# Peptides against a protein of PDB entry 2C5K: the designs that were tried, part 37

Target 1, 91 residues: chain A of PDB entry 2C5K
Amino acid sequence: EDPFQQVVKDTKEQLNRINNYITRHNTAGDDDQEEEIQDILKDVEETIVDLDRSIIVMKRDENEDVSGREAQVKNIKQQLDALKLRFDRRI

## One batch from the design tools (peptide; made by RFdiffusion4, then SolubleMPNN)

Design b2_p16_8_s3 (from b2_p16_8, 6 letters changed)
Fold by OpenDDE base, seed 1:
Structure b2_p16_8_s3 (fold): chain B 91 residues (1-91), chain A 16 residues (1-16)
Amino acid sequence: as target 1 above (91 residues)
Amino acid sequence: SEEDEILEKMQKELEK
């Protein structure tokens, strides 16, 4: 088991959950789960910071080619930014 | 959770 890949997988599952919530709840503040979704968004944001730091450590300590891992994190960041925009635009 | 444990391990690596 690769811990980095497990975290990436878990994060992408969280993003998928958020995406499904937004599609079902296009009106802000009308559901008891909205606060939980907001918490998940913040949790994903913090997880991305940890993933970036782990890549820095891998570059420093193992001199590994981390281009693949950097691409994965970039993709997660792009997904998060898109979901934040959609979530904030709900009326 | 499993994810929390993994993140904790990553944080410990940052201290090295």
Scores: peptide ipSAE 0.120, ipTM 0.683, DockQ to the pose 0.030
Fold by OpenDDE base, seed 2:
Structure b2_p16_8_s3 (fold): chain B 91 residues (1-91), chain A 16 residues (1-16)
Amino acid sequence: as target 1 above (91 residues)
Amino acid sequence: SEEDEILEKMQKELEK
């Protein structure tokens, strides 16, 4: 397995967990898992930084096309931003 | 975490 793709897969699974949590918990602070979800949000944010850095390194090799990987990371960023907004806007 | 281990592995492979 390509480590990059494995990280992408794991990150998307984390985002799905967050999405499901928000759906079930529309009120802030009403569940003991909320702090864990906040930690996962931060972990995903840091993982995206690492993925971006990895793409920068790969782009230094002129023989490697990173367009597909850039698109994957862009999608993850968009999902994270949307989830952050939904999470923070809970009453 | 397991994810951190994968990230480390990814970085090592990219450095080759």
Scores: peptide ipSAE 0.137, ipTM 0.706, DockQ to the pose 0.032
Fold by OpenDDE base, seed 4:
Structure b2_p16_8_s3 (fold): chain B 91 residues (1-91), chain A 16 residues (1-16)
Amino acid sequence: as target 1 above (91 residues)
Amino acid sequence: SEEDEILEKMQKELEK
């Protein structure tokens, strides 16, 4: 078991959930789940911060090659940024 | 949740 990879997987699933929600709800405030989606967006954002910090710790304490993990975090950051933009553009 | 537990462990590592 790799806890880092599990968190990445869970985060990507959350991003997919958000993506599906945005696709179905192009009007802001038209669904009771919108607040939940907003919370998930923030949770993902904080999770990414934690993932970044874990990479720093791994480099410091374990001296591991973390380039692969850095690429994974970069990818989910890009996905989050795109989803945040789409979510905020809803009217 | 499992994710919360993992995140907690990661946070503790930052304190070291």
Scores: peptide ipSAE 0.126, ipTM 0.688, DockQ to the pose 0.030
Fold by OpenDDE base, seed 3:
Structure b2_p16_8_s3 (fold): chain B 91 residues (1-91), chain A 16 residues (1-16)
Amino acid sequence: as target 1 above (91 residues)
Amino acid sequence: SEEDEILEKMQKELEK
């Protein structure tokens, strides 16, 4: 499989893990896994930066169509932003 | 990590 698609797949699995945690833990600091979830959020954020950088490099090649990959990364960013907002709103 | 290895492979392919 294409390494880019594998990273996208892994990232979406991480986002799903975060979503499940938030759904089951609507109060902050009530579980020992919270720090792990925070680490996963940071890992996803860093991964998105790497994905963006890869797309920038590909866009410099006139023969490379990056529109599909840009859409995938945009979707992941939107999911991450929504989850970060939900995570931070917990009381 | 496994993800780091995949990212490394991705970067290597882009450098070709």
Scores: peptide ipSAE 0.133, ipTM 0.703, DockQ to the pose 0.031

Design b2_p16_8_s4 (from b2_p16_8, 6 letters changed)
Fold by OpenDDE base, seed 2:
Structure b2_p16_8_s4 (fold): chain B 91 residues (1-91), chain A 16 residues (1-16)
Amino acid sequence: as target 1 above (91 residues)
Amino acid sequence: SEEDEILKKAQEELEK
């Protein structure tokens, strides 16, 4: 499989786990996994930076059509932003 | 990991 697509898949799975955690934990600090979830959020954020960098390289050096990959990353960013908002606004 | 490989390759390419 395309390494880019594998990273996208892994990132989506991480976002899904975060969503499930937020659904079950509407109060901040009520679980020992709170710190782990915070770490995963940061990992996803950094992964998105890496995905963007790879797209920039492909577009610049290879002049490839990266519109599909850009759309995938955009979707992941939107999901992350929504989850970060929900996570931070927990009481 | 796959994520590490993507980052590594991107960094190497940017250094050219």
Scores: peptide ipSAE 0.026, ipTM 0.467, DockQ to the pose 0.027; fails the geometry check
Fold by OpenDDE base, seed 1:
Structure b2_p16_8_s4 (fold): chain B 91 residues (1-91), chain A 16 residues (1-16)
Amino acid sequence: as target 1 above (91 residues)
Amino acid sequence: SEEDEILKKAQEELEK
């Protein structure tokens, strides 16, 4: 069991939920769940900060090769940025 | 959870 990978998996599931919501709700403010989706976006942002910190610690204290984990976090950041843009541009 | 503890420890170590 790898806690880092479990966090990555949970984050990806949150991103999928956001994406599904956006595709079904292309108009801003048309559903009671919109505030919950906004909260999930913020949760993902905070999770990414924590993942970055964990990578910094692994590099500093353990001299571990973290290239693979850095790539995973980079991918999550890219997905989040794209979803934020799509969410904000809903009319 | 175990996941929360890993992230918490990372934050603490970064502050040292």
Scores: peptide ipSAE 0.024, ipTM 0.459, DockQ to the pose 0.027
Fold by OpenDDE base, seed 3:
Structure b2_p16_8_s4 (fold): chain B 91 residues (1-91), chain A 16 residues (1-16)
Amino acid sequence: as target 1 above (91 residues)
Amino acid sequence: SEEDEILKKAQEELEK
């Protein structure tokens, strides 16, 4: 059991939910779930900060090879940024 | 949860 990987998995599931919502709701403010989706976006942002801190500690204190984990977090950040852009540009 | 504790410990170590 790897808690880091569990967090990554949960985050990816949240991003998938957001993506599905954006796909079905191209107009802003037309659904009661929009506020919940905004909250999920913020939750993902906070989670990414925590993941980054975890990696910093592993590099500094454990001198562990974290390249794989860094790549995972980078990918999640890219997905989040793309989704935020799409979400914010809805009319 | 276990995952929350791992991340919490990492944050604490970073701030020391």
Scores: peptide ipSAE 0.024, ipTM 0.460, DockQ to the pose 0.027
Fold by OpenDDE base, seed 5:
Structure b2_p16_8_s4 (fold): chain B 91 residues (1-91), chain A 16 residues (1-16)
Amino acid sequence: as target 1 above (91 residues)
Amino acid sequence: SEEDEILKKAQEELEK
């Protein structure tokens, strides 16, 4: 029911899909879904920006302890960066 | 979705 956690959940599912795709497609451009995966990577990147902004607002306006949410977003960022690197370095 | 709308509102609040 927490919208923030729902977004985190959806984002993690997208990252898992990307990871599975990269695992099965070690060569760049060898599948019709290549462009779709690139679009999903961009969508995740934009979602992370939204999550960060949400946290900034919570810290500023609600005096809410956001350390747990910051850790979640940090973890997602690390996953995204790793997947981007793996995706781009495919031969 | 509901969560998308809430995140959008957060963006708007940052601009104030």
Scores: peptide ipSAE 0.024, ipTM 0.462, DockQ to the pose 0.027

## One batch from the design tools (peptide; made by RFdiffusion4, then SolubleMPNN)

Design b2_p17_1_s1 (from b2_p17_1, 10 letters changed)
Fold by OpenDDE base, seed 1:
Structure b2_p17_1_s1 (fold): chain B 91 residues (1-91), chain A 17 residues (1-17)
Amino acid sequence: as target 1 above (91 residues)
Amino acid sequence: EKEEYEKKVKELREATE
């Protein structure tokens, strides 16, 4: 198993969890799980940093084509940014 | 910085099932 792909998969599942929460809770500060969701958002941010660093190492030390992995991480970043915006705009 | 990046790769590998 490719650990990079496993981490990507887990991250996407976390983003999906956040998305589902936002759709059910359009008002801020009205649920016991909100703090957990905020923590997950931060965890995803940190995971993205780790993924980027792993790509840098592969590109440098292995001289391997990492364009596919870069595209995957870019997609995750875009999803995270969109969810952050939706989460922060809740009233 | 190189060592830090390599550490992150190791952490990714060890964090997966």
Scores: peptide ipSAE 0.098, ipTM 0.680, DockQ to the pose 0.123
Fold by OpenDDE base, seed 2:
Parts: C-alpha cells; sequence; structure tokens
Structure b2_p17_1_s1 (fold): chain B 91 residues (1-91), chain A 17 residues (1-17)
C-alpha cells in the first residue's frame, strides 16, 4: 500500500461527502451537519498542503518523477475549490 | 531522502485519521 495514495483516496471520499451534502442541502444553516461539513472542508485544505509537501520532498530527495502525484493533487484542489464555491453560494 | 518523504506522508495520515 502506498500511503500517499491512501491519503488521496481518503481525501476524495471526504470531498464526495461534501458534494453529497451540498446537493441535499442547498440552503445555508438549515442542517445540524453544516458545521461538520465546514470542518471537513478545512481538514481537506490542510491535507492538500501536506500532500504538496510530501511531493516536494519526494521530488527533491528521491529525484523521482512526481508528475502523476502532482496531477492527483491538482485534481483534488480543483474539486475543493468547486465545492467551496458551491457551499458559499448557498442562500 | 525516502525517510523524510515517508515521514511527511505519515504525518499527513495521522493528522487525518
Amino acid sequence: as target 1 above (91 residues)
Amino acid sequence: EKEEYEKKVKELREATE
């Protein structure tokens, strides 16, 4: 098992949870889980920072091709940004 | 080094578990 991939997988699952929540709750403050979702958003944000750090280390110290991992993190960032926008645009 | 990379990933995993 690749720990990096495990974290990516877990993060994707968290983003999926957020997506499902937004789909079911398109109005702000109408559900008790909203605070939890906000916490998850922040957790994912921090996770992305750590993923980037791990890639930097791998690229620098192991001189290994990290393009694949960079693409994965980029995808996660795009998903997060889209979800943040949708979440914040709720009335 | 690989150890440093693994440390970063481990820290990430532990922070999100």
Scores: peptide ipSAE 0.123, ipTM 0.721, DockQ to the pose 0.124; fails the geometry check
Fold by OpenDDE base, seed 5:
Structure b2_p17_1_s1 (fold): chain B 91 residues (1-91), chain A 17 residues (1-17)
Amino acid sequence: as target 1 above (91 residues)
Amino acid sequence: EKEEYEKKVKELREATE
């Protein structure tokens, strides 16, 4: 088991949930779940920080090829940024 | 900072099934 990959998978699942919520709720503050979605967004941000730090450690201490993992985290960051933009643009 | 990063790696590992 690769814990990095598992966290990536879980994070993508969270992003998918956020995406579905935004699709169904185009008005801000009109749903009981909005606060939960906001919390998930913050959790994903924190998870990305942890993922980045893990990559730094692997590159430094393990001297492993981290290019693949860096690409995965980059993809997650792009997804998060897009969702944050969509979420914040809701009226 | 090094210890902090290593701690985050540990937390990452323990957060998985």
Scores: peptide ipSAE 0.100, ipTM 0.688, DockQ to the pose 0.123
Fold by OpenDDE base, seed 3:
Structure b2_p17_1_s1 (fold): chain B 91 residues (1-91), chain A 17 residues (1-17)
Amino acid sequence: as target 1 above (91 residues)
Amino acid sequence: EKEEYEKKVKELREATE
């Protein structure tokens, strides 16, 4: 079990949940889940910090190639940014 | 599910210490 990949997987599932919420709720503030979704967005943001920290640690080991993990985190960041934009654009 | 998620994040952090 690779804890990095498990966290990536769980994070992507959280992003998927947010995406589904935005798709079904195009009006801001009219659902009981809105605050929870906002909390999940913050949790994902914090998780990305932990993922980045893990990559920094791995970069200090000359025997590890972190390019693949960097690409994964980059993808998650892009998804998060897109979802934040969509979430904030709701009226 | 949230508890398990947080546990995995903790494991990630501890693995890098």
Scores: peptide ipSAE 0.097, ipTM 0.686, DockQ to the pose 0.899

Design b2_p17_1_s2 (from b2_p17_1, 10 letters changed)
Fold by OpenDDE base, seed 2:
Structure b2_p17_1_s2 (fold): chain B 91 residues (1-91), chain A 17 residues (1-17)
Amino acid sequence: as target 1 above (91 residues)
Amino acid sequence: SMEEYKKRVEELRKATE
């Protein structure tokens, strides 16, 4: 088992949940789960920081090819940014 | 787990300082 891939998978599942929430709740502040969703968004942000740190270590110490992992993290960042924009634009 | 992974990342970070 690759811990990096497991974390990526878990993060993507979190993003998927957020996406579903936004789709069903296009009005801000009218749902008890909104605070939880906000917390998940923050958790994802923190997780991305950790993923980036791991890539830096792998590049420096292990001299591994991290291009694939960098692409994965980039994709997650793009998804997060899109969701944050949609979440913040809710009326 | 994610928790274990984060711990590992932190340990590696400290080692590379």
Scores: peptide ipSAE 0.067, ipTM 0.620, DockQ to the pose 0.170
Fold by OpenDDE base, seed 3:
Structure b2_p17_1_s2 (fold): chain B 91 residues (1-91), chain A 17 residues (1-17)
Amino acid sequence: as target 1 above (91 residues)
Amino acid sequence: SMEEYKKRVEELRKATE
C-alpha cells in the first residue's frame, strides 16, 4: 500500500462530500453541518500543504521522479479551489 | 490522515532497509 495514494484517496473522498453538501445546500448558514464542512475544507487545505512538502522532500533528498504525484496534488488543488468558490458564493 | 501517512512511510522505510 502506498500511503501517499491513500491520503490522496481520502482527500478526494472529502472533496466529494463537500461537493454533495454544496449541491444540496445552496443557502449559507441554514444547516447544522455547515461548520463541519468548513472544518473539512480547512483539513483538505492543510493536507495539500503537507502533500506538497512531502513531494519537495522526495524530489530534493531522494531525487525521485515526482511528476505523477505533482499532477495528482494539482488536481486536488483545482477541485478544492472550485469548491471553495462555490461554497463562498452561497447566499 | 497525514500523520498516519508519515507513520506508514516510516514503517515502509524500515521494512525495506
Scores: peptide ipSAE 0.075, ipTM 0.617, DockQ to the pose 0.193
Fold by OpenDDE base, seed 1:
Structure b2_p17_1_s2 (fold): chain B 91 residues (1-91), chain A 17 residues (1-17)
Amino acid sequence: as target 1 above (91 residues)
Amino acid sequence: SMEEYKKRVEELRKATE
């Protein structure tokens, strides 16, 4: 098992949960789960920081080719940014 | 797990700090 890939997978599942919530709830502040979704958004943000840290360590200390992992994290960041924008634009 | 991975990352960071 690759712990990096497991974390990436878990993060993507969290993003999917957020996406599904936004699709079902286009009105802000009218659902009991909104606070939970906000917490998940923050958890994903913090997880991305940890993923970046791991890549920095691998590149610096082990001189490994991290291009693939960097691309994966970049993709997660893009998904998060898009979801944050959609979440914030709800009326 | 994610928790185990985060602990590993933190340990690596401290070891090289």
Scores: peptide ipSAE 0.067, ipTM 0.616, DockQ to the pose 0.177
Fold by OpenDDE base, seed 5:
Structure b2_p17_1_s2 (fold): chain B 91 residues (1-91), chain A 17 residues (1-17)
Amino acid sequence: as target 1 above (91 residues)
Amino acid sequence: SMEEYKKRVEELRKATE
């Protein structure tokens, strides 16, 4: 198993959980799990930073083609940003 | 190095699982 892909997979699972939560809880502060969801959002954000750093190292030290990995991280970023917007816009 | 990268990513996985 490629450890990069494993991290991506785990991150996408976290995003999926957040998506499901937002779908079922469109009112802010109405659920005991909201703080946990906020923590997961922050964890994903930090994970993306680390993934980006790993890609930088790969480009610099190994001279590998990282375009595929960059695309994956970009996709995760887009999903996170969309979820953050939806989460923050809840009434 | 690649070994350092793999180690870091593995630690990241442990933190997020």
Scores: peptide ipSAE 0.084, ipTM 0.658, DockQ to the pose 0.128

Design b2_p17_1_s3 (from b2_p17_1, 10 letters changed)
Fold by OpenDDE base, seed 1:
Structure b2_p17_1_s3 (fold): chain B 91 residues (1-91), chain A 17 residues (1-17)
Amino acid sequence: as target 1 above (91 residues)
Amino acid sequence: EKKEYKEKVQALREATK
């Protein structure tokens, strides 16, 4: 089991949950689960830091080609940013 | 589910030293 890929997979699932919530709740503050979604957004944000750190260590200690992993993290960052924008634009 | 997620994140952190 590759812990990096497992975390990526789990993070993708969390992003998907957020996406589904936003589509069902286009009005801010109309549901008691909104705080939980906000917590998940923060968790993903912190997880991205851990993913980046793991890439740095791999590049430093193993000198492996990390371009693939960097692309995965970049994709997650883009998805998170898009979801944050949609979440914050709700009125 | 969230607990398992945190455990996996912790495992990654431990592997990243």
Scores: peptide ipSAE 0.236, ipTM 0.800, DockQ to the pose 0.809
Fold by OpenDDE base, seed 2:
Structure b2_p17_1_s3 (fold): chain B 91 residues (1-91), chain A 17 residues (1-17)
Amino acid sequence: as target 1 above (91 residues)
Amino acid sequence: EKKEYKEKVQALREATK
């Protein structure tokens, strides 16, 4: 199994969890899980760095077409940014 | 779930030189 695709899949599941949490908790500090969600947000942020690094290595070492992978990471970044904004704007 | 996620991330990191 391709570790890149596995990480992408898992990352999207984490983003989905965050999305569901925000939907259920539209006010900040109203739940004891908030700190865990914040940790997941940071974990996803770091995972995106690893995904980008893997793409760079593929381009360098294997000279493979990475456009599809770049699109996947771009989508994840957009989802993360949107979720971070929604999470931080909760009052 | 989170543990397995971190393990998979680590696997990707190891595959990335």
Scores: peptide ipSAE 0.241, ipTM 0.803, DockQ to the pose 0.784
Fold by OpenDDE base, seed 5:
Structure b2_p17_1_s3 (fold): chain B 91 residues (1-91), chain A 17 residues (1-17)
Amino acid sequence: as target 1 above (91 residues)
Amino acid sequence: EKKEYKEKVQALREATK
């Protein structure tokens, strides 16, 4: 089990949860789960920082090709940014 | 160090699961 891939998998599950929530709740503040969703958004943001840090360490100490991991993190960042925009634009 | 990477990722997983 690759711990990096496990973190990526866990993060994607959280993003999926957020996506489903936004789809079902197009009005801001309409239910008690909104604060939890906001917390998850922040957790994902922090997780991305740690994922990037792990890639930096790999490049420094292992001289491994990390392009695949960088692509995965880029994809997660794009998903997060899109979800943030959709979440914030709810009326 | 590689150990640093593994420890940080493990800590991250524990914090976000």
Scores: peptide ipSAE 0.192, ipTM 0.757, DockQ to the pose 0.126
Fold by OpenDDE base, seed 3:
Structure b2_p17_1_s3 (fold): chain B 91 residues (1-91), chain A 17 residues (1-17)
Amino acid sequence: as target 1 above (91 residues)
Amino acid sequence: EKKEYKEKVQALREATK
């Protein structure tokens, strides 16, 4: 498996972890794992930058159709944004 | 898994030239 797809897979697993955490913890600041979840959110944001860069390089060097990969990253961005909103709206 | 995740992200960066 190529590094891009592996990173996408791992990132989605991290997003799933965040989703499950939010489901179990609807109150902010009352859990030992909250800081770790915040760190994961930042890690995912950084990973998205790396994914986008890899697509740019593919588009430049390999002249391949990157629409599929762009759609994958778009999906990850949408999931992240939704999770960030849910996470921040917790009281 | 975080270590493995970071290693894979690093591999992606190395592949991105």
Scores: peptide ipSAE 0.239, ipTM 0.802, DockQ to the pose 0.859

Design b2_p17_1_s4 (from b2_p17_1, 11 letters changed)
Fold by OpenDDE base, seed 1:
Structure b2_p17_1_s4 (fold): chain B 91 residues (1-91), chain A 17 residues (1-17)
Amino acid sequence: as target 1 above (91 residues)
Amino acid sequence: KRKEYEEKVKELRKATE
C-alpha cells in the first residue's frame, strides 16, 4: 500500500477514537483516559504537518498532480478542528 | 527546508505495516 495512504488511514482511525471518547465523556477532567486523548490529538497535529511536507516534496520533485492528496489532508484538518472544538467545549 | 521536507517523506515511507 502507498505509505501516504496508510498514514491517512491511521490518522482517520485516531480521529474516530477521539470522536468516540468525546461522545462517551461529555464532561472534562474526571477520567483516566483524558490525557491519552490529548496526546492523540497532538499526534494527529504532528502527522498533518508531515503529510503537508510530503506533498510539497512530491509536487516539487515529481511534478505530479497532488490535488487528491491535498484534498485528503484538508479533510483531516477539518475533522481535527471540529473534534478539538467539541473536546474543548466540554464542561 | 528542503532537507527537512525530504526527511519527512522518508519517515512516511517507513511508516508502513
Scores: peptide ipSAE 0.078, ipTM 0.670, DockQ to the pose 0.122
Fold by OpenDDE base, seed 4:
Structure b2_p17_1_s4 (fold): chain B 91 residues (1-91), chain A 17 residues (1-17)
Amino acid sequence: as target 1 above (91 residues)
Amino acid sequence: KRKEYEEKVKELRKATE
């Protein structure tokens, strides 16, 4: 059991949900689910902050190699940024 | 700051079974 990896997995599933929504909805404010998607976006942002902080603690207290985890979080950040851009560009 | 980081680690643990 690795809580970090589980959270990463859950976050990626959330991002996938958002991606699917954007693919089907290119018009802003014209769907009952939009508010939920906005909430998920914010939830992912907050989760990323938590993941980063967990890595900082691991790097400091555990003195373990965190390069792999850092790469995972970086990837999630990139996915989120791309989705946010697509979501905001909807007309 | 350190306390805050440690809290985040604990929260991650609680998020899993």
Scores: peptide ipSAE 0.076, ipTM 0.663, DockQ to the pose 0.124
Fold by OpenDDE base, seed 3:
Structure b2_p17_1_s4 (fold): chain B 91 residues (1-91), chain A 17 residues (1-17)
Amino acid sequence: as target 1 above (91 residues)
Amino acid sequence: KRKEYEEKVKELRKATE
């Protein structure tokens, strides 16, 4: 399997975990797992940086079309931003 | 900078199961 796609898959699973947490915990600071969720958010941010850097390297090869991978990373960024907003807006 | 990006690509390869 493509390591890039494996990382994307793992990242989406992390985003799903965060989403499920937010759905069940709309009050900030009242659950023992909140710190873990905050750590996962940071892990996803770091992963996105790595994915972007990998795409930059691929762009140096004139024979590679990175549009698909760029779209995937863009989608992950959008999902992360939405989850961050929901997480931060909890009462 | 370039070497750092290339290292990140290598790290992604190591992330595969």
Scores: peptide ipSAE 0.072, ipTM 0.662, DockQ to the pose 0.124
Fold by OpenDDE base, seed 2:
Structure b2_p17_1_s4 (fold): chain B 91 residues (1-91), chain A 17 residues (1-17)
Amino acid sequence: as target 1 above (91 residues)
Amino acid sequence: KRKEYEEKVKELRKATE
């Protein structure tokens, strides 16, 4: 499998875990796993940076059509932003 | 897979920098 797609897949699984956590824990600081979830959020954020970097390289050096990959990363960013908002809004 | 991807990105950056 394409390493890019594998990373996308892993990232989406992380986002799914975060989503499930927020659904089950709508109060901040009342669970031992909250710190782990925060770490995952940061990991996803860093992964997105790497994905963007790879797209820039492919577009420049390999002259590869990156429209599909850009759309995938955009989707992940949107999901992350939504989850961050939900996570931070917890009281 | 992620490790492989990260290495690829690093190599590509080095090649273009």
Scores: peptide ipSAE 0.076, ipTM 0.633, DockQ to the pose 0.168

Design b2_p17_2_s1 (from b2_p17_2, 7 letters changed)
Fold by OpenDDE base, seed 2:
Structure b2_p17_2_s1 (fold): chain B 91 residues (1-91), chain A 17 residues (1-17)
Amino acid sequence: as target 1 above (91 residues)
Amino acid sequence: MREENRKKLIEETKKLE
């Protein structure tokens, strides 16, 4: 079991949940779950910090090729940024 | 998100710090 890959998987599931919510709720404040979705967005941001830290430490101490992991985190960041923009644009 | 997975990641990271 690789904790990094499991966290990546968990994070992607959260991003999918947010995406589905935005698709169903294109109006801000129209659902009681909106606050929970906002909390999930923040949790994903914090999780990305943990993922990045793990990569930095592995690169430094284990001298492993982390390019694949860096690409995964980059993709997650891009998805998060896009979702944040869509979420904030809701009227 | 499963908090246990996040905790494991943090724990393994701390072991290398």
Scores: peptide ipSAE 0.616, ipTM 0.928, DockQ to the pose 0.823
Fold by OpenDDE base, seed 5:
Structure b2_p17_2_s1 (fold): chain B 91 residues (1-91), chain A 17 residues (1-17)
Amino acid sequence: as target 1 above (91 residues)
Amino acid sequence: MREENRKKLIEETKKLE
Protein backbone atom coordinates (compact mmCIF):
# COMPACT_ATOMS: atom_id res chain seq x y z
CA GLU B 1 0.00 0.00 0.00
CA ASP B 2 0.94 3.63 -0.58
CA PRO B 3 2.78 4.95 2.51
CA PHE B 4 0.92 8.26 2.20
CA GLN B 5 -2.50 6.60 2.32
CA GLN B 6 -1.45 4.39 5.22
CA VAL B 7 -0.27 7.43 7.22
CA VAL B 8 -3.55 9.21 6.43
CA LYS B 9 -5.45 6.17 7.69
CA ASP B 10 -3.36 6.02 10.86
CA THR B 11 -3.88 9.74 11.47
CA LYS B 12 -7.65 9.45 11.07
CA GLU B 13 -7.67 6.64 13.62
CA GLN B 14 -5.84 8.90 16.08
CA LEU B 15 -8.33 11.71 15.45
CA ASN B 16 -11.19 9.30 16.12
CA ARG B 17 -9.57 8.29 19.39
CA ILE B 18 -9.30 11.94 20.44
CA ASN B 19 -12.91 12.60 19.43
CA ASN B 20 -14.14 9.65 21.48
CA TYR B 21 -12.12 10.83 24.48
CA ILE B 22 -13.54 14.37 24.34
CA THR B 23 -17.07 12.97 24.04
CA ARG B 24 -16.60 10.93 27.22
CA HIS B 25 -14.53 13.53 29.09
CA ASN B 26 -15.97 17.02 28.67
CA THR B 27 -14.34 18.25 31.89
CA ALA B 28 -10.67 19.22 31.89
CA GLY B 29 -8.35 17.25 34.16
CA ASP B 30 -10.86 14.56 35.12
CA ASP B 31 -8.92 11.60 33.70
CA ASP B 32 -5.40 10.14 33.75
CA GLN B 33 -5.43 9.81 29.95
CA GLU B 34 -5.55 13.57 29.33
CA GLU B 35 -1.76 13.86 29.01
CA GLU B 36 -1.73 10.99 26.51
CA ILE B 37 -4.41 12.74 24.45
CA GLN B 38 -2.30 15.91 24.44
CA ASP B 39 0.65 13.86 23.19
CA ILE B 40 -1.48 12.37 20.41
CA LEU B 41 -2.59 15.86 19.34
CA LYS B 42 1.05 16.92 19.01
CA ASP B 43 1.92 13.73 17.16
CA VAL B 44 -0.85 14.40 14.64
CA GLU B 45 0.51 17.93 14.10
CA GLU B 46 3.96 16.52 13.36
CA THR B 47 2.49 13.88 11.06
CA ILE B 48 0.71 16.59 9.07
CA VAL B 49 4.10 18.26 8.47
CA ASP B 50 5.38 14.99 7.01
CA LEU B 51 2.28 14.60 4.84
CA ASP B 52 2.58 18.16 3.51
CA ARG B 53 6.27 17.68 2.71
CA SER B 54 5.52 14.51 0.77
CA ILE B 55 2.89 16.35 -1.29
CA ILE B 56 5.30 19.18 -2.10
CA VAL B 57 8.07 16.92 -3.41
CA MET B 58 5.63 14.66 -5.26
CA LYS B 59 4.13 17.68 -7.00
CA ARG B 60 7.59 18.99 -7.90
CA ASP B 61 9.59 15.92 -8.86
CA GLU B 62 6.96 13.42 -10.02
CA ASN B 63 4.70 16.05 -11.58
CA GLU B 64 1.70 14.08 -10.32
CA ASP B 65 -1.78 15.39 -9.67
CA VAL B 66 -1.77 15.74 -5.89
CA SER B 67 -5.18 17.45 -5.59
CA GLY B 68 -6.70 14.39 -3.96
CA ARG B 69 -3.89 14.17 -1.41
CA GLU B 70 -4.13 17.90 -0.69
CA ALA B 71 -7.84 17.50 -0.02
CA GLN B 72 -7.17 14.62 2.37
CA VAL B 73 -4.61 16.63 4.35
CA LYS B 74 -6.91 19.66 4.38
CA ASN B 75 -9.66 17.51 5.87
CA ILE B 76 -7.28 16.17 8.53
CA LYS B 77 -6.20 19.72 9.44
CA GLN B 78 -9.82 20.82 9.77
CA GLN B 79 -10.62 17.87 12.03
CA LEU B 80 -7.53 18.52 14.15
CA ASP B 81 -8.38 22.21 14.57
CA ALA B 82 -11.94 21.39 15.59
CA LEU B 83 -10.76 18.80 18.12
CA LYS B 84 -8.14 21.16 19.56
CA LEU B 85 -10.81 23.82 20.02
CA ARG B 86 -13.18 21.37 21.73
CA PHE B 87 -10.36 20.04 23.91
CA ASP B 88 -9.29 23.52 25.04
CA ARG B 89 -12.87 24.67 25.73
CA ARG B 90 -13.54 21.94 28.25
CA ILE B 91 -14.58 23.36 31.63
CA MET A 1 2.83 -0.20 12.65
CA ARG A 2 2.06 3.53 12.76
CA GLU A 3 5.69 4.51 13.31
CA GLU A 4 6.82 2.18 10.54
CA ASN A 5 4.38 3.78 8.13
CA ARG A 6 5.62 7.27 9.03
CA LYS A 7 9.23 6.17 8.55
CA LYS A 8 8.40 4.79 5.11
CA LEU A 9 6.70 8.03 4.11
CA ILE A 10 9.63 10.13 5.32
CA GLU A 11 12.14 7.87 3.58
CA GLU A 12 10.34 8.07 0.24
CA THR A 13 9.98 11.84 0.61
CA LYS A 14 13.70 12.30 1.31
CA LYS A 15 14.57 10.34 -1.83
CA LEU A 16 12.74 12.98 -3.86
CA GLU A 17 14.11 16.02 -2.01
Scores: peptide ipSAE 0.616, ipTM 0.926, DockQ to the pose 0.885
Fold by OpenDDE base, seed 1:
Structure b2_p17_2_s1 (fold): chain B 91 residues (1-91), chain A 17 residues (1-17)
Amino acid sequence: as target 1 above (91 residues)
Amino acid sequence: MREENRKKLIEETKKLE
């Protein structure tokens, strides 16, 4: 198994969970899972740091094209930003 | 998130740092 790809997969599953929660809970502070979702958002942010670090060292020390991995992380960041905006704009 | 996968990623990254 490739740890990078597995972490990407895990991260996308977390983002999907957040997306589904926002869809079902469009009112802020009215659910016991609210804090858990906030924790997941922060965990995704920390995971992105680890993903970026892995790309940096691979790009430096391994003569391999990392553009594909960079695109994957960019996509995750875009999804996270969109979800954060939707989550914060709930009334 | 599976903590084991994240630990593996960090471990492999540290080997290259």
Scores: peptide ipSAE 0.615, ipTM 0.929, DockQ to the pose 0.826
Fold by OpenDDE base, seed 3:
Structure b2_p17_2_s1 (fold): chain B 91 residues (1-91), chain A 17 residues (1-17)
Amino acid sequence: as target 1 above (91 residues)
Amino acid sequence: MREENRKKLIEETKKLE
């Protein structure tokens, strides 16, 4: 499988894990896994940097159409931003 | 995150840079 697509899949699985955590833990600091979830959020941010870098390099080749990959990363960024908002709004 | 997949992506990116 394409490493890019595998990383996208892995990232979406991590986002799903975060989503499930937030839905079950609407109060901040009430669970010992909160720090791990924060670490996963940061790992996703770093992964997005790697995904974007790969797209930038591909765009330098005029024969490469990266529109599909750009859309995938955009979707991941939107999901991450939404999860960050929900995570930070917990009381 | 599966580190091996991320490492493969980074490696392939570096080869194209």
Scores: peptide ipSAE 0.616, ipTM 0.929, DockQ to the pose 0.815

